# Peptides against a protein of PDB entry 3PUK: the designs that were tried, part 14

Target 1, 227 residues: chain A of PDB entry 3PUK
Amino acid sequence: ERGLKSVVWRKIKTAVFDDCRKEGEWKIMLLDEFTTKLLSSCCKMTDLLEEGITVIENIYKNREPVRQMKALYFISPTPKSVDCFLRDFGSKSEKKYKAAYIYFTDFCPDSLFNKIKASCSKSIRRCKEINISFIPQESQVYTLDVPDAFYYCYSPDPSNASRKEVVMEAMAEQIVTVCATLDENPGVRYKSKPLDNASKLAQLVEKKLEDYYKIDEKGLIKGKTQS

## One batch from the design tools (peptide; aimed at target 1 C127)

Design b1_p24_1 (made by RFdiffusion4)
Pose (drawn by RFdiffusion4):
Structure b1_p24_1 (pose): chain A 227 residues (1-227), chain P 24 residues (1-24)
Amino acid sequence: as target 1 above (227 residues)
Amino acid sequence: SEEYEERAENVKEFNEEREEEEEE
């Protein structure tokens, strides 16, 4: 099947689970709020065992150290989600697991990355960005994770216009991971209609996905595709 | 913009450093 959640599942499995899957052994997977919704969206937690995951736990709440099991961190590049990882490895009196495998849902800010590039420890065996920043709500419908996006797009023009841009970029880069997951580099068009916001956004997506496929590293897609 | 490129390169270099340390 080619359901939107089937496509995403095929990505997570190959880009995350298989990428650190050691045939004979199992791992503990850690999730933040987003990745929880993402995984609950495209599979049952039963399917995870077959993928090398014996236990899933919330990265937020404190956990008991299992120093003989390797950890699979499947999290978003969020300050909260990352600060929690740094609690397990490095500073201080650490560690909590035998090894660390980090998989970011989206591009990791240099600011956050530096905070873990230091307290690295030999543990962090891998740190990849898989670029999946959306929810496969239905086989043909997707939703983003841009909190309070509607308000900060149609609010007046007061003080909180600086956050409108923050929301506009968050939508743009998040939309780009939708195209990348579908292995599509589509042409961009907007409606040029009420308030003309689709124009500002269409430009951001166009610019960001040009920069994106200048780096992909999957090498499957470059230049505009038939979409 | 080059933000994505810089981020991607940093992550790639970090992983190369990790592979080298595993080989040692």
Fold by OpenDDE base, seed 1:
Order: C-alpha cells, then structure tokens, then sequence
Structure b1_p24_1 (fold): chain B 227 residues (1-227), chain A 24 residues (1-24)
C-alpha cells in the first residue's frame, strides 16, 4: 500500500537524518512548501521526533531565535528558500540558530550555492543534495512538482515552445529522480496519441536514465527493468 | 554530466572545509 512512501521515507532518513545525527542532540527542522508536502506524504510527526526533531518551522515565516539549538534545513534549492535561510544566518548578531545543516531536495545551482558560501559558510556544518523532487501519493503513484507543466505542455501558442522544452526537461529530471530513489531503471512506456509530448518526455527520460546509470555514484551500469 | 560532477565536487569541498573547521 505504501511502497513508494516507504522508499521515500527511508531515503530521507538515511540521507538527511542519519547524516546529521548526533547522539542526544535535538534539532529544529525548517521546511519550505515542497518539503512540507513531501514529509507530510511519507511520515508523521512522531517519526520526526524519533529522528531528533523537536519542532518543525516554516522557513518562510518569521521565527523567534533559538540560538542554543542547531537547525536542520530541508529545503528546495530555490532563491526564495535560500533567501530565507540567508536571513537566518546573514548577520553575526542576528543568527537565529546555533548552526545549520542544509539538505537540498535537488541540485543546487552554483549561483545559489556560492551565495550561501559567501554569506554564511561558518554557520553551516553540512550541505548535501539528496535528489528527491517528487511527492509520493500512493504505493506506486507520485506527483511531479513542475510549475505550469500542464499549461506549457498543452499550450497551442508557439511562443510557449521554449518554455515547453524547459518544462519537459524538468519533468524528465524529476522522473529520473524517482527512478534513482527507487533504485530502478525502468523500461519507459507511453501512449503517443494524440500529442507528441508523451513521446518527447519518454525520450528525455530514457536519455537521462541512461546517463544517470552510466555515471551513478556507485559506478554501476544497471539494465532496464520492467516498470 | 560534467555540470553535475562539478557541482558534486563543489559541495564535497565545502563539506570537507566545514569538517576541518569543526575539528579545529
């Protein structure tokens, strides 16, 4: 019933909580819009308590300083989330927390990462990209977080062609992230009619999967499995 | 692939620096 949710939770547990775990230490966890949805989809507050999280805070909200506690930022690599983080640590006098652990849900652009490094590197204990940019709905169902995907993919306006390609690329990347999370290299199946969008997306996914498994962290080349 | 590798190296280097600072 909850196969994908369990896999996602296991990944978060291993990649985030176990990575920054210190015995007897409690942390404040900061979430953005995406990670709030993500965690809500695959865990309960009790699960987070077991992982040493005392409270969850929204990164976008004004928060009272808790200077004696370290903060765990589990956020998307967006300018908005990064700017909120930088406000928490940007000045020595205004540090909200003792230190930060940052875990991005996807690859952080160099521009954002460099901005973080330049502003508050001394406040950061760890920064990691965990590559989880999807929401598990059911055991085998997930939702991609690609803004305006429907609009641009199905827009008849030729002026949206470039944006359509960007959206298709982002969707393909997220699908590959799902496959990587599941440790699967699926055979891609699609219905091509009536639009070519499904075919294009499938081709992008196949290409990205091939690239991923050729250069994966384990140096493993996996054969295609049946999805 | 090259961009991903470069990013991974940048993050790795950053973490190594932070670990060194924590040990000092």
Amino acid sequence: as target 1 above (227 residues)
Amino acid sequence: SEEYEERAENVKEFNEEREEEEEE
Scores: peptide ipSAE 0.266, ipTM 0.800, DockQ to the pose 0.559
OpenDDE base, seeds 2, 3, 4, 5: peptide ipSAE 0.258, 0.258, 0.262, 0.261; ipTM 0.794, 0.792, 0.797, 0.798; seed 3 fails the geometry check

Design b1_p24_1_s1 (made by RFdiffusion4, then SolubleMPNN; from b1_p24_1, 10 letters changed)
Fold by OpenDDE base, seed 4:
Structure b1_p24_1_s1 (fold): chain B 227 residues (1-227), chain A 24 residues (1-24)
Amino acid sequence: as target 1 above (227 residues)
Amino acid sequence: SSELEKSYKKLKEFNEEREKEEKE
């Protein structure tokens, strides 16, 4: 079996780079905090060059326009990242790049998507969700990018119940992305805890896995990344 | 319909529109 890093890279290569590749064309790639870490974990700069990326820019930073080049946005579907994108293309006269390809690491909420659609549709060549919301550490080890996950999941404070649910949902989603990336539909195993958080998370994962593979069976999801 | 299905549909439609615009 291939290591998780290689699987993730292959997924990105197929889902992102191959999807927007044009021979002889170079793109600027915009990354956010998560995708910076993600790419750093599974590829080298030379790999990105081979995929037609001339330069990598941080989406959160002010950048000089390169109007003759298309931009590849590989970003998380967050208000912050989306807002930065919108700033790049919000005005026709002030467009930073020629056009944009947007690849979200996860499901983009309708609110954000609608905001993009309303203001920047003409600047976008493609928008896709690639469903990679984890960082590979080792061959079979990954890190979930859910802030305060531990605190909220294990907090005895009832006031955190709502936040806990949100966190668990996010964790479950990321676990599913791992499974999807690895082309695995595992049985969910967990240890029962007094707060029943593990059980809840397991149920969420199972449900999401079911949904994912149900969709895949219907042919809506194009292929699985082979490990 | 799952959220994933909905997302797929909306993006498919969006991309189709973008492709049409690019060809025009």
Scores: peptide ipSAE 0.515, ipTM 0.896, DockQ to the pose 0.587
OpenDDE base, seeds 1, 2, 3, 5: peptide ipSAE 0.510, 0.514, 0.508, 0.510; ipTM 0.896, 0.896, 0.894, 0.896

Design b1_p24_1_s2 (made by RFdiffusion4, then SolubleMPNN; from b1_p24_1, 11 letters changed)
Fold by OpenDDE base, seed 2:
Structure b1_p24_1_s2 (fold): chain B 227 residues (1-227), chain A 24 residues (1-24)
Amino acid sequence: as target 1 above (227 residues)
Amino acid sequence: SDELEKQYKKLKEFNEEAEKEEKE
């Protein structure tokens, strides 16, 4: 039907909604900028209602407490999104929701995870990484969501070298999440050019793919599907 | 590989603790 969009939706449905589904229970869903775009690209509001979501809220905005309802946080593992979550649950006396289910779109750094654990672990019922950090555009087209990726990758300013590496790492991670979502290991081919960003990205992707398919979410070893 | 395994273990332990707390 919709190729990549349908695959992405199926991934979200199984990894997020089915994971936290309780019969007869409705949740408030909190989204950040990325996950808003992601869901908008692959589903409709009616689809979310069918999954037990009553209201969608922006995590960055001030929100009224709904203390009787549990919240589903589908967010990126960024300091900004995590800080907003912590504001919702960081105070024992001022919890906005009854409990939280957290689903990160990518690897959550230990620093952020430890911060969450230290502050509001008792309020969290589930924490999972689903590894989906791309926006499907068409059946086989996707967009990477890396802030200022073009600027840092093509900046002639050597002062941006460290940031360039971070951006390249993030891009590689997103490409790997696409492969994981599609259950494909494409086998990266490249010519080694140390100064070429495309070559560097390819190397990072290859390394990350190898690491990912050594142990998957189920603890299974997968081989390459394509050469 | 080691980092990925550590992450999986970390999340597993966290979720197990969360489930225990919910049942108590």
Scores: peptide ipSAE 0.299, ipTM 0.832, DockQ to the pose 0.578
OpenDDE base, seeds 1, 3, 4, 5: peptide ipSAE 0.283, 0.283, 0.279, 0.273; ipTM 0.824, 0.826, 0.822, 0.819

Design b1_p24_1_s3 (made by RFdiffusion4, then SolubleMPNN; from b1_p24_1, 15 letters changed)
Fold by OpenDDE base, seed 5:
Structure b1_p24_1_s3 (fold): chain B 227 residues (1-227), chain A 24 residues (1-24)
Amino acid sequence: as target 1 above (227 residues)
Amino acid sequence: MEDLKKQYEKLNNFNKEIEKEEKE
């Protein structure tokens, strides 16, 4: 059983592929480093073909234009990925693809969003945030995409305090995306550690969970579970 | 909560604008 992998795939299928699917239409899919790992962890190329994807391209690489085809961008909301997208559509005369469907793995900052709107809004057919910022592993295990998380969280250097908070915030946000994907509102449990990292993270997760379920896509308020 | 609401609204509005432009 694929466990969390199957859940993640179903989420991507419904939130991304079903959202932009048109009968008889094939798309080129653009991936970044994170989404490459994400899809590799939960699907096969044959699965993508069934969803109308003809080919997968790396957004960071120089690619030949395919102007007659629409592109599906499944990317993280980072300056690097967004800049690559903008290069594909920055010039009206030199667009790489016919149009773009953009699906971000997390909340896109206003700065990046505004940059996209200002530069290539006419080329965009859809823009959505999926909120999947983790890599599923076997069973119910997952990894978070937070660089240097361990280093900063467990650093005894007080000078890293500010960075630690940023990292914990990012981790908490990703944990919430897992909960959202699993459609669960868990009661957060933790064991105290010397640096109180678990407690701090738990508090952040609880706060974000409350925010999410109060205004989720379904408008549902769910009670806490024992996940 | 306010941040999430604002985020949802901006994307919703943007997609509405896109749909409007496609129909024109």
Scores: peptide ipSAE 0.356, ipTM 0.839, DockQ to the pose 0.622
OpenDDE base, seeds 1, 2, 3, 4: peptide ipSAE 0.321, 0.356, 0.304, 0.345; ipTM 0.826, 0.839, 0.812, 0.833

Design b1_p24_1_s4 (made by RFdiffusion4, then SolubleMPNN; from b1_p24_1, 15 letters changed)
Fold by OpenDDE base, seed 5:
Structure b1_p24_1_s4 (fold): chain B 227 residues (1-227), chain A 24 residues (1-24)
Amino acid sequence: as target 1 above (227 residues)
Amino acid sequence: MSELERQHKLLNEFNEEIKKKEKE
């Protein structure tokens, strides 16, 4: 019986490590806060070594250049993480690494993507989105990485309405990543609440699931699963 | 074309461009 952690690891292995692996080549892997937690939840350092990772570095910290080695960036598509990446390759004369493979945990906003293309395109060997925006827990449990989700979703203050929508969108996206990782297209079920949060979230999830499976890598459209 | 499809298309195009440059 394979738990969610093993499924997530397999997804990362196939989508990231197998995608950029070259025989005899070692890479430095750069992680942000989220991906550090993600990898820590589903693998060991020995596993990463087997995948050709020699060193793990925090993207937010100052790092010494290793110009002879390529870097694997496994990061969230956030301004903070992207800015750190850009600092590593923003100057032709001061590149920290030989080249970069970038794997985002979720869809990269156009603004950030364009910024990367404009500044560092020559240093990039691969750019991919793998759609893993959750932390697997024991068994079949996971947590979403959406800051202040509870606060905004359940706030009675009308001024938070716009923030609530943003949060729900982010939550829906992450739920879809779970479904994608598990290769499931669930029929969404929910209990109605006074604030209709569950209903709204369900609608967003259904919409995003539909979009995902229409354009998934396998080109498969699955029927709804009773999850 | 959905927004998601558009994003995937852009990313694919970018990777194709990268491959072309590496071959040159």
Scores: peptide ipSAE 0.375, ipTM 0.860, DockQ to the pose 0.609
OpenDDE base, seeds 1, 2, 3, 4: peptide ipSAE 0.368, 0.364, 0.366, 0.369; ipTM 0.856, 0.855, 0.854, 0.856

Design b1_p24_2 (made by RFdiffusion4)
Pose (drawn by RFdiffusion4):
Parts: sequence; structure tokens; C-alpha cells
Structure b1_p24_2 (pose): chain A 227 residues (1-227), chain P 24 residues (1-24)
Amino acid sequence: as target 1 above (227 residues)
Amino acid sequence: STKTVSFELIEEFLPFIAELVKKL
């Protein structure tokens, strides 16, 4: 099947689970709010055992150290999600697991990355960015994770216009992970209609996905595709 | 408060992505 959640599942399995899967042994997976919704969206937690995950736990709440099991961090590049990881490794009196495997849902800001590039410890065996920043709500419908996006797009023009851009970029890079997961590099068009916001956004997506496929690293797609 | 961007809103801004997803 080619359901949107099937496509995403095929990506998570190959880009995350298989990438750190050691045939004979199992791992503990850690999730933030987003990745929980993402995984609950495209699979049952039963399927995870077959993928080398024996226990899934919330990265937010404190946990008991299992210093003989390796950890699979499947989290977003969020300050909260990352600060929690730094609680397990490095500063201080650490550690909590035998090894750390970090998989970011999206590009990691240099600011956050530096905070973990230091307290690195030999533990962090891997740090990848897989570029999936959306929810496969239905086999043909997707939703983003841009909190309060509607308000900050149609609010007046007061003080909170600086956040509008923050929301506009968040939508743009998040939409780009939708195209990348579908292995598509589509042409961009907007409606040029009410308030003309699709124009500003269409430009951001166009610019960001040009920069994206200048780096992919999957090497499957470059230049505009038939979409 | 909302945390999600609706598919209809994204289709209003970028209909070509909605068409792409509907091809699945």
C-alpha cells in the first residue's frame, strides 16, 4: 500500500530503526510529544518489538537508569526535548544508558546542537536528522505541528508580527519535510488571492527546498520532479 | 489553542502539494 502513513512508516523503519538495529539485541526508545503522535499515527506499538524496541518511554518524565541497554532517542530538535537528553548524558553525575542514538525529526539548530556537542561523551554513537515534521493523519491527508499558526497568520498588525515570521518559516521547513519524505521536489505555485500570504510562503518553501536538496544526503532526489 | 495546521489551509496556500498527496 502507498498510504501516507505507509510511506512515513517505510521511512522511519529504514532511516531510524534499521539504522541502529543490531540483530541480536533490543533497545529502549525515547519520545517527546511530537514523535509520540508521529509513531502512534503510522503503527501500533506492537510492531516496535520486531524493530528492535523492547521498551518505549517518555523523554520528559524522569526515568530509571538502565546502564546495560542502549537508548534510541527519537525526538524533535526542541529545547525541552534536547535538555532532557543532556540530563541523561554528560552534565551531571551521569550517565543513564550504555549508548545514545539520536534521531532528530528535523534539522537541528546549531544552538541546540552545540549544547550536546560538548557534553557529548563517548556514548552518543549517532546523531541523524531524518526530516519528518508532519503527521500522516490519513492515507492522503497530512497535518503539521505549528502551534497557534492560525492566530499568528490573521491577527492584526500589532506587536506579535515578529512571531508571524517564526510561524511562516516553521510552516515552510515543515512542509519541506513532507516533500522530502515523498521524495518529491515539486514546483511551487501560490493562489495570489486573499491577503496574498501564500505568495510569501510559496517563496519560503521554494527557497528552503532548494537549499534542502543541496544537502539531502539520501541522494535520491535533486532538481525538480514531476509534481 | 491549536497545535496543528489544517490540511485545507495548506491546500489554500500550496494546492500543488495537496494534489501531490492526493495522488497516493
Fold by OpenDDE base, seed 1:
Structure b1_p24_2 (fold): chain B 227 residues (1-227), chain A 24 residues (1-24)
Amino acid sequence: as target 1 above (227 residues)
Amino acid sequence: STKTVSFELIEEFLPFIAELVKKL
């Protein structure tokens, strides 16, 4: 059996590193908070060196320009990460790198995409979504990165109901990326608890799986994975 | 046979009791 970490690494290797690989070329890789955790969970620095990454930089930090090198941005499709990218390429005279390859961990909203396109399209060599929004812990365990999930999921305050729904949706979306990464359309199970959170999450995941696999990336209909 | 995939919340390292079942 292949561990989840290995599967995630192979997907990243194929979807990101192989996609932008150029013989003899080294790149600077820019990571945000989530992708730092993601890569740390499934690879070593030696692995990244083998993929042509010379150094890793935090996208949120102020960085010195390295204008002779291209940059690989492996980031979440968030306003914060996008804004940091735009600061690197927003001005012709102040471009920090030679060019950019952008790989988003999830679907990039049109608003953010259009913002990028309008400001620095000439600097971008690739822009792709790879749909990995979870942290693998072990062969059968992954971690979801949803801010304030605990608070809203277990809040007794009815005023938090709308935010709870948002959190649940985000969790479900990330779970679907696990399934997509594994190329699986599984049945969803949950253990009963005093709260209906598990049931609600299961329903959301099932619905999102149905939507996702209605037509797969190849334009094919994929049924439920047999158990 | 089925394989269970489990998850937890990274922020608080809180396990969430849900399972994804797939064929081994």
Scores: peptide ipSAE 0.020, ipTM 0.459, DockQ to the pose 0.116
OpenDDE base, seeds 2, 3, 4, 5: peptide ipSAE 0.008, 0.007, 0.018, 0.024; ipTM 0.401, 0.393, 0.431, 0.413; seeds 2, 3, 5 fail the geometry check

Design b1_p24_2_s1 (made by RFdiffusion4, then SolubleMPNN; from b1_p24_2, 9 letters changed)
Fold by OpenDDE base, seed 1:
Structure b1_p24_2_s1 (fold): chain B 227 residues (1-227), chain A 24 residues (1-24)
Amino acid sequence: as target 1 above (227 residues)
Amino acid sequence: SSTTVPFSFIEELLPEISELLKKL
């Protein structure tokens, strides 16, 4: 399974990131529902940073313009995703980014391709199709069910700050629920990253664990356990 | 519009927690 994830990642790296990579150039990456799941299954945000992606955004969400940066659209060839792209580049006044690189996960129908060419051709630097229609499976039994977690954690838009807090809170609650289910009070550690997401989540988990285990059923303070 | 947070995401942010989750 890790082998399959590595193969998928290597394919994406070669077909997408290496194809549009420029030294010293950072891009914003736009994802849809499928590609969010795909990338989440086979890479980390640190991997994306190494490939010149500064932040990721959900293509379906309203986003503030970042006109000085180029955008990498890694999306499925669906009317919904294409329509969202067209809204980003439909006119000079509506142009949200400096330019676009588009990579479709499958064959793009001529109707959609022609629609893009007709309205946005001057803004497009690359348009390619890659053939990845599956998601690598993980062997782990447990996942967190938090809507749009990947988007809000890595969104540069300050308007998403409140929603990011809600997402972090929900993640922390679910983690603590698992700890409680296992009767564990683990020490919380996080890897130092350029983003404060790990620190914020760690603090929330630690606080919630403290609150949960502050007084046991017998009125005693439970100590931290190594898990 | 709903996405799940895969184990790999937790592993990235909270490695010790990820080890705990592997016990499930």
Scores: peptide ipSAE 0.052, ipTM 0.674, DockQ to the pose 0.304
OpenDDE base, seeds 2, 3, 4, 5: peptide ipSAE 0.026, 0.032, 0.022, 0.042; ipTM 0.555, 0.574, 0.636, 0.678; seed 3 fails the geometry check

Design b1_p24_2_s2 (made by RFdiffusion4, then SolubleMPNN; from b1_p24_2, 7 letters changed)
Fold by OpenDDE base, seed 4:
Structure b1_p24_2_s2 (fold): chain B 227 residues (1-227), chain A 24 residues (1-24)
Amino acid sequence: as target 1 above (227 residues)
Amino acid sequence: SSSTVSFEEIEEWLPFLSELLKKL
């Protein structure tokens, strides 16, 4: 009944909670917009309590310091979320939390990663990418968060071509995380459509799948985030 | 315009995803 949700939760539990778990230690968890939706879709607050989370905070909101507690940041690799993290730890004298564990939902661009390293490296105990960029709705249903996706995909205006490519890229990235979450490397097939959207998306997905599994085999994902 | 893309809409383009999810 909840196949996809269960798989997603299991992956989060293993990749995030088990990775930073310390016996008897409670953490504050910081979520952004996407991860709030993600966790809400696949777990309950009681599940989070069992994983050692005492309270959930919105990363975008102003928060009071809890300097005695470590923080678990489960966030998307966006400038907005990263900037909020940097505000929490950017000042040596005014760190909001004791230390940080950072888990990104997807690949963190080098620019953002370098920015974090340059300013907050001493405060970070872990920094990993877990590659879940979709929301499970039901056992066999997920959603992608790609603003204006269909507008650009079906736009006849040539001026939107560049934006369509960006949208397609974002969709492909998120689709790959579905496959990765399911531990599947499917043969990419598509139905031909008049606008060739299916072909374009298929090609992007195929390429990204190849890249993902090649990188995973080489253990490079784990190496980049270990400072 | 929806900020989200449903599985059903993607399935129209990429039927392999439906096959993949049916394994669950």
Scores: peptide ipSAE 0.129, ipTM 0.758, DockQ to the pose 0.614
OpenDDE base, seeds 1, 2, 3, 5: peptide ipSAE 0.017, 0.017, 0.013, 0.005; ipTM 0.453, 0.454, 0.349, 0.333; seeds 1, 2 fail the geometry check

Design b1_p24_2_s3 (made by RFdiffusion4, then SolubleMPNN; from b1_p24_2, 8 letters changed)
Fold by OpenDDE base, seed 3:
Structure b1_p24_2_s3 (fold): chain B 227 residues (1-227), chain A 24 residues (1-24)
Amino acid sequence: as target 1 above (227 residues)
Amino acid sequence: SSETVSFEEIEEWLPFLSEMLKKL
């Protein structure tokens, strides 16, 4: 019952913890709502201690400065999480931590990336995007985290059509994240009418899978390392 | 607010994707 959870943990360990690990160094880890749920689903606090994490903090809360320690931000690429990060490092005289390592759970829009770069570039030792936008439930079960997914996908109100498209796009992205995590291209198979939800979602998933594997084959890694 | 959807629920709601999802 732990197949998918173990895969997700291994992905996080290799992509995040191993990437910034230094022997004998402890870090404070900052999490948002999504990454809190994600880590809670696939690891224990003892596992995080073994990875050199001394304290876990919520990025949205007010926190006391620990200026002698480096911070590991494992967060979603959202305006809210980015704004909280900027509050920690935006002031030259009032940095909360010694330096930052940032790992985004998904693609970070250029607007957010540029905002970070303009304000905090000297404090950032690492900035990397990883592909984990789902929560593992069971060995073969995962949970998508999409705002009002059921409501908009199955709403009889035609006024929700635009919102439905956004939700379906987000769901498709998370399905692709599962495939990427498992290193699997399942192919998309469906027998439906072109205008139903199943057909539409299948088409979105197919397109995103194609795009993902094209990028992966090129060996392209999006991220920045600071000296 | 965010809504969580399980793999099982996706199969139920989108039956025509079931063959793809079973490979995961």
Scores: peptide ipSAE 0.006, ipTM 0.320, DockQ to the pose 0.422
OpenDDE base, seeds 1, 2, 4, 5: peptide ipSAE 0.017, 0.019, 0.000, 0.000; ipTM 0.379, 0.533, 0.321, 0.298; seeds 1, 2, 5 fail the geometry check

Design b1_p24_2_s4 (made by RFdiffusion4, then SolubleMPNN; from b1_p24_2, 11 letters changed)
Fold by OpenDDE base, seed 3:
Structure b1_p24_2_s4 (fold): chain B 227 residues (1-227), chain A 24 residues (1-24)
Amino acid sequence: as target 1 above (227 residues)
Amino acid sequence: SSKTVPFDFIDELLPELAEMLKSL
């Protein structure tokens, strides 16, 4: 595979698998809805086996304990995914796995991070935020995972204005993750439309790109080894 | 079910970005 899919896979390999790799060690990998789609779009099961993953489990499902193995959580920073993680490690007597490595696909809100720290800190070997919130579809094509984005962007109903803003913000964030993944900071241009959605989105992307690269230059990448 | 924004939509709104991605 070439193009954007290979770039995404290379980033995941470097940021996640290489980061927690131990010689001869196998891990169970826990995925949520988004990361299942993401990995399925840019790798094969054989690729995951080569990275030391013995089995893939859905974080939302009830699972049998495998107490002798460490778990790799590659999940989105959402209350739903975090709550599922907490159920796996929240009780000392009922830990499902030996230890946890956590990799979030985006910035984890402080509220969720603090919740994890308060209840499961001793079980966590690594907690890191990466920045991949898009799904590559073709060699140079991607999709943004924003529910009902097209509907709200082009809705003539004024009652949808608030939702349109939320959608625009989410789209802008994911576009920035694409740029970050590709190590690009483009001058954003847009096609003028009657609703001026392109102009608004372009402005949001430009602002977020500026913020991202300012933070990156300062070395403020969030990662935690000690819980 | 969640609907995603396809590349065609991005191409319409941000043609410069789309062209950049296609050139890689």
Scores: peptide ipSAE 0.006, ipTM 0.312, DockQ to the pose 0.562
OpenDDE base, seeds 1, 2, 4, 5: peptide ipSAE 0.006, 0.000, 0.005, 0.005; ipTM 0.318, 0.306, 0.306, 0.306; seed 1 fails the geometry check

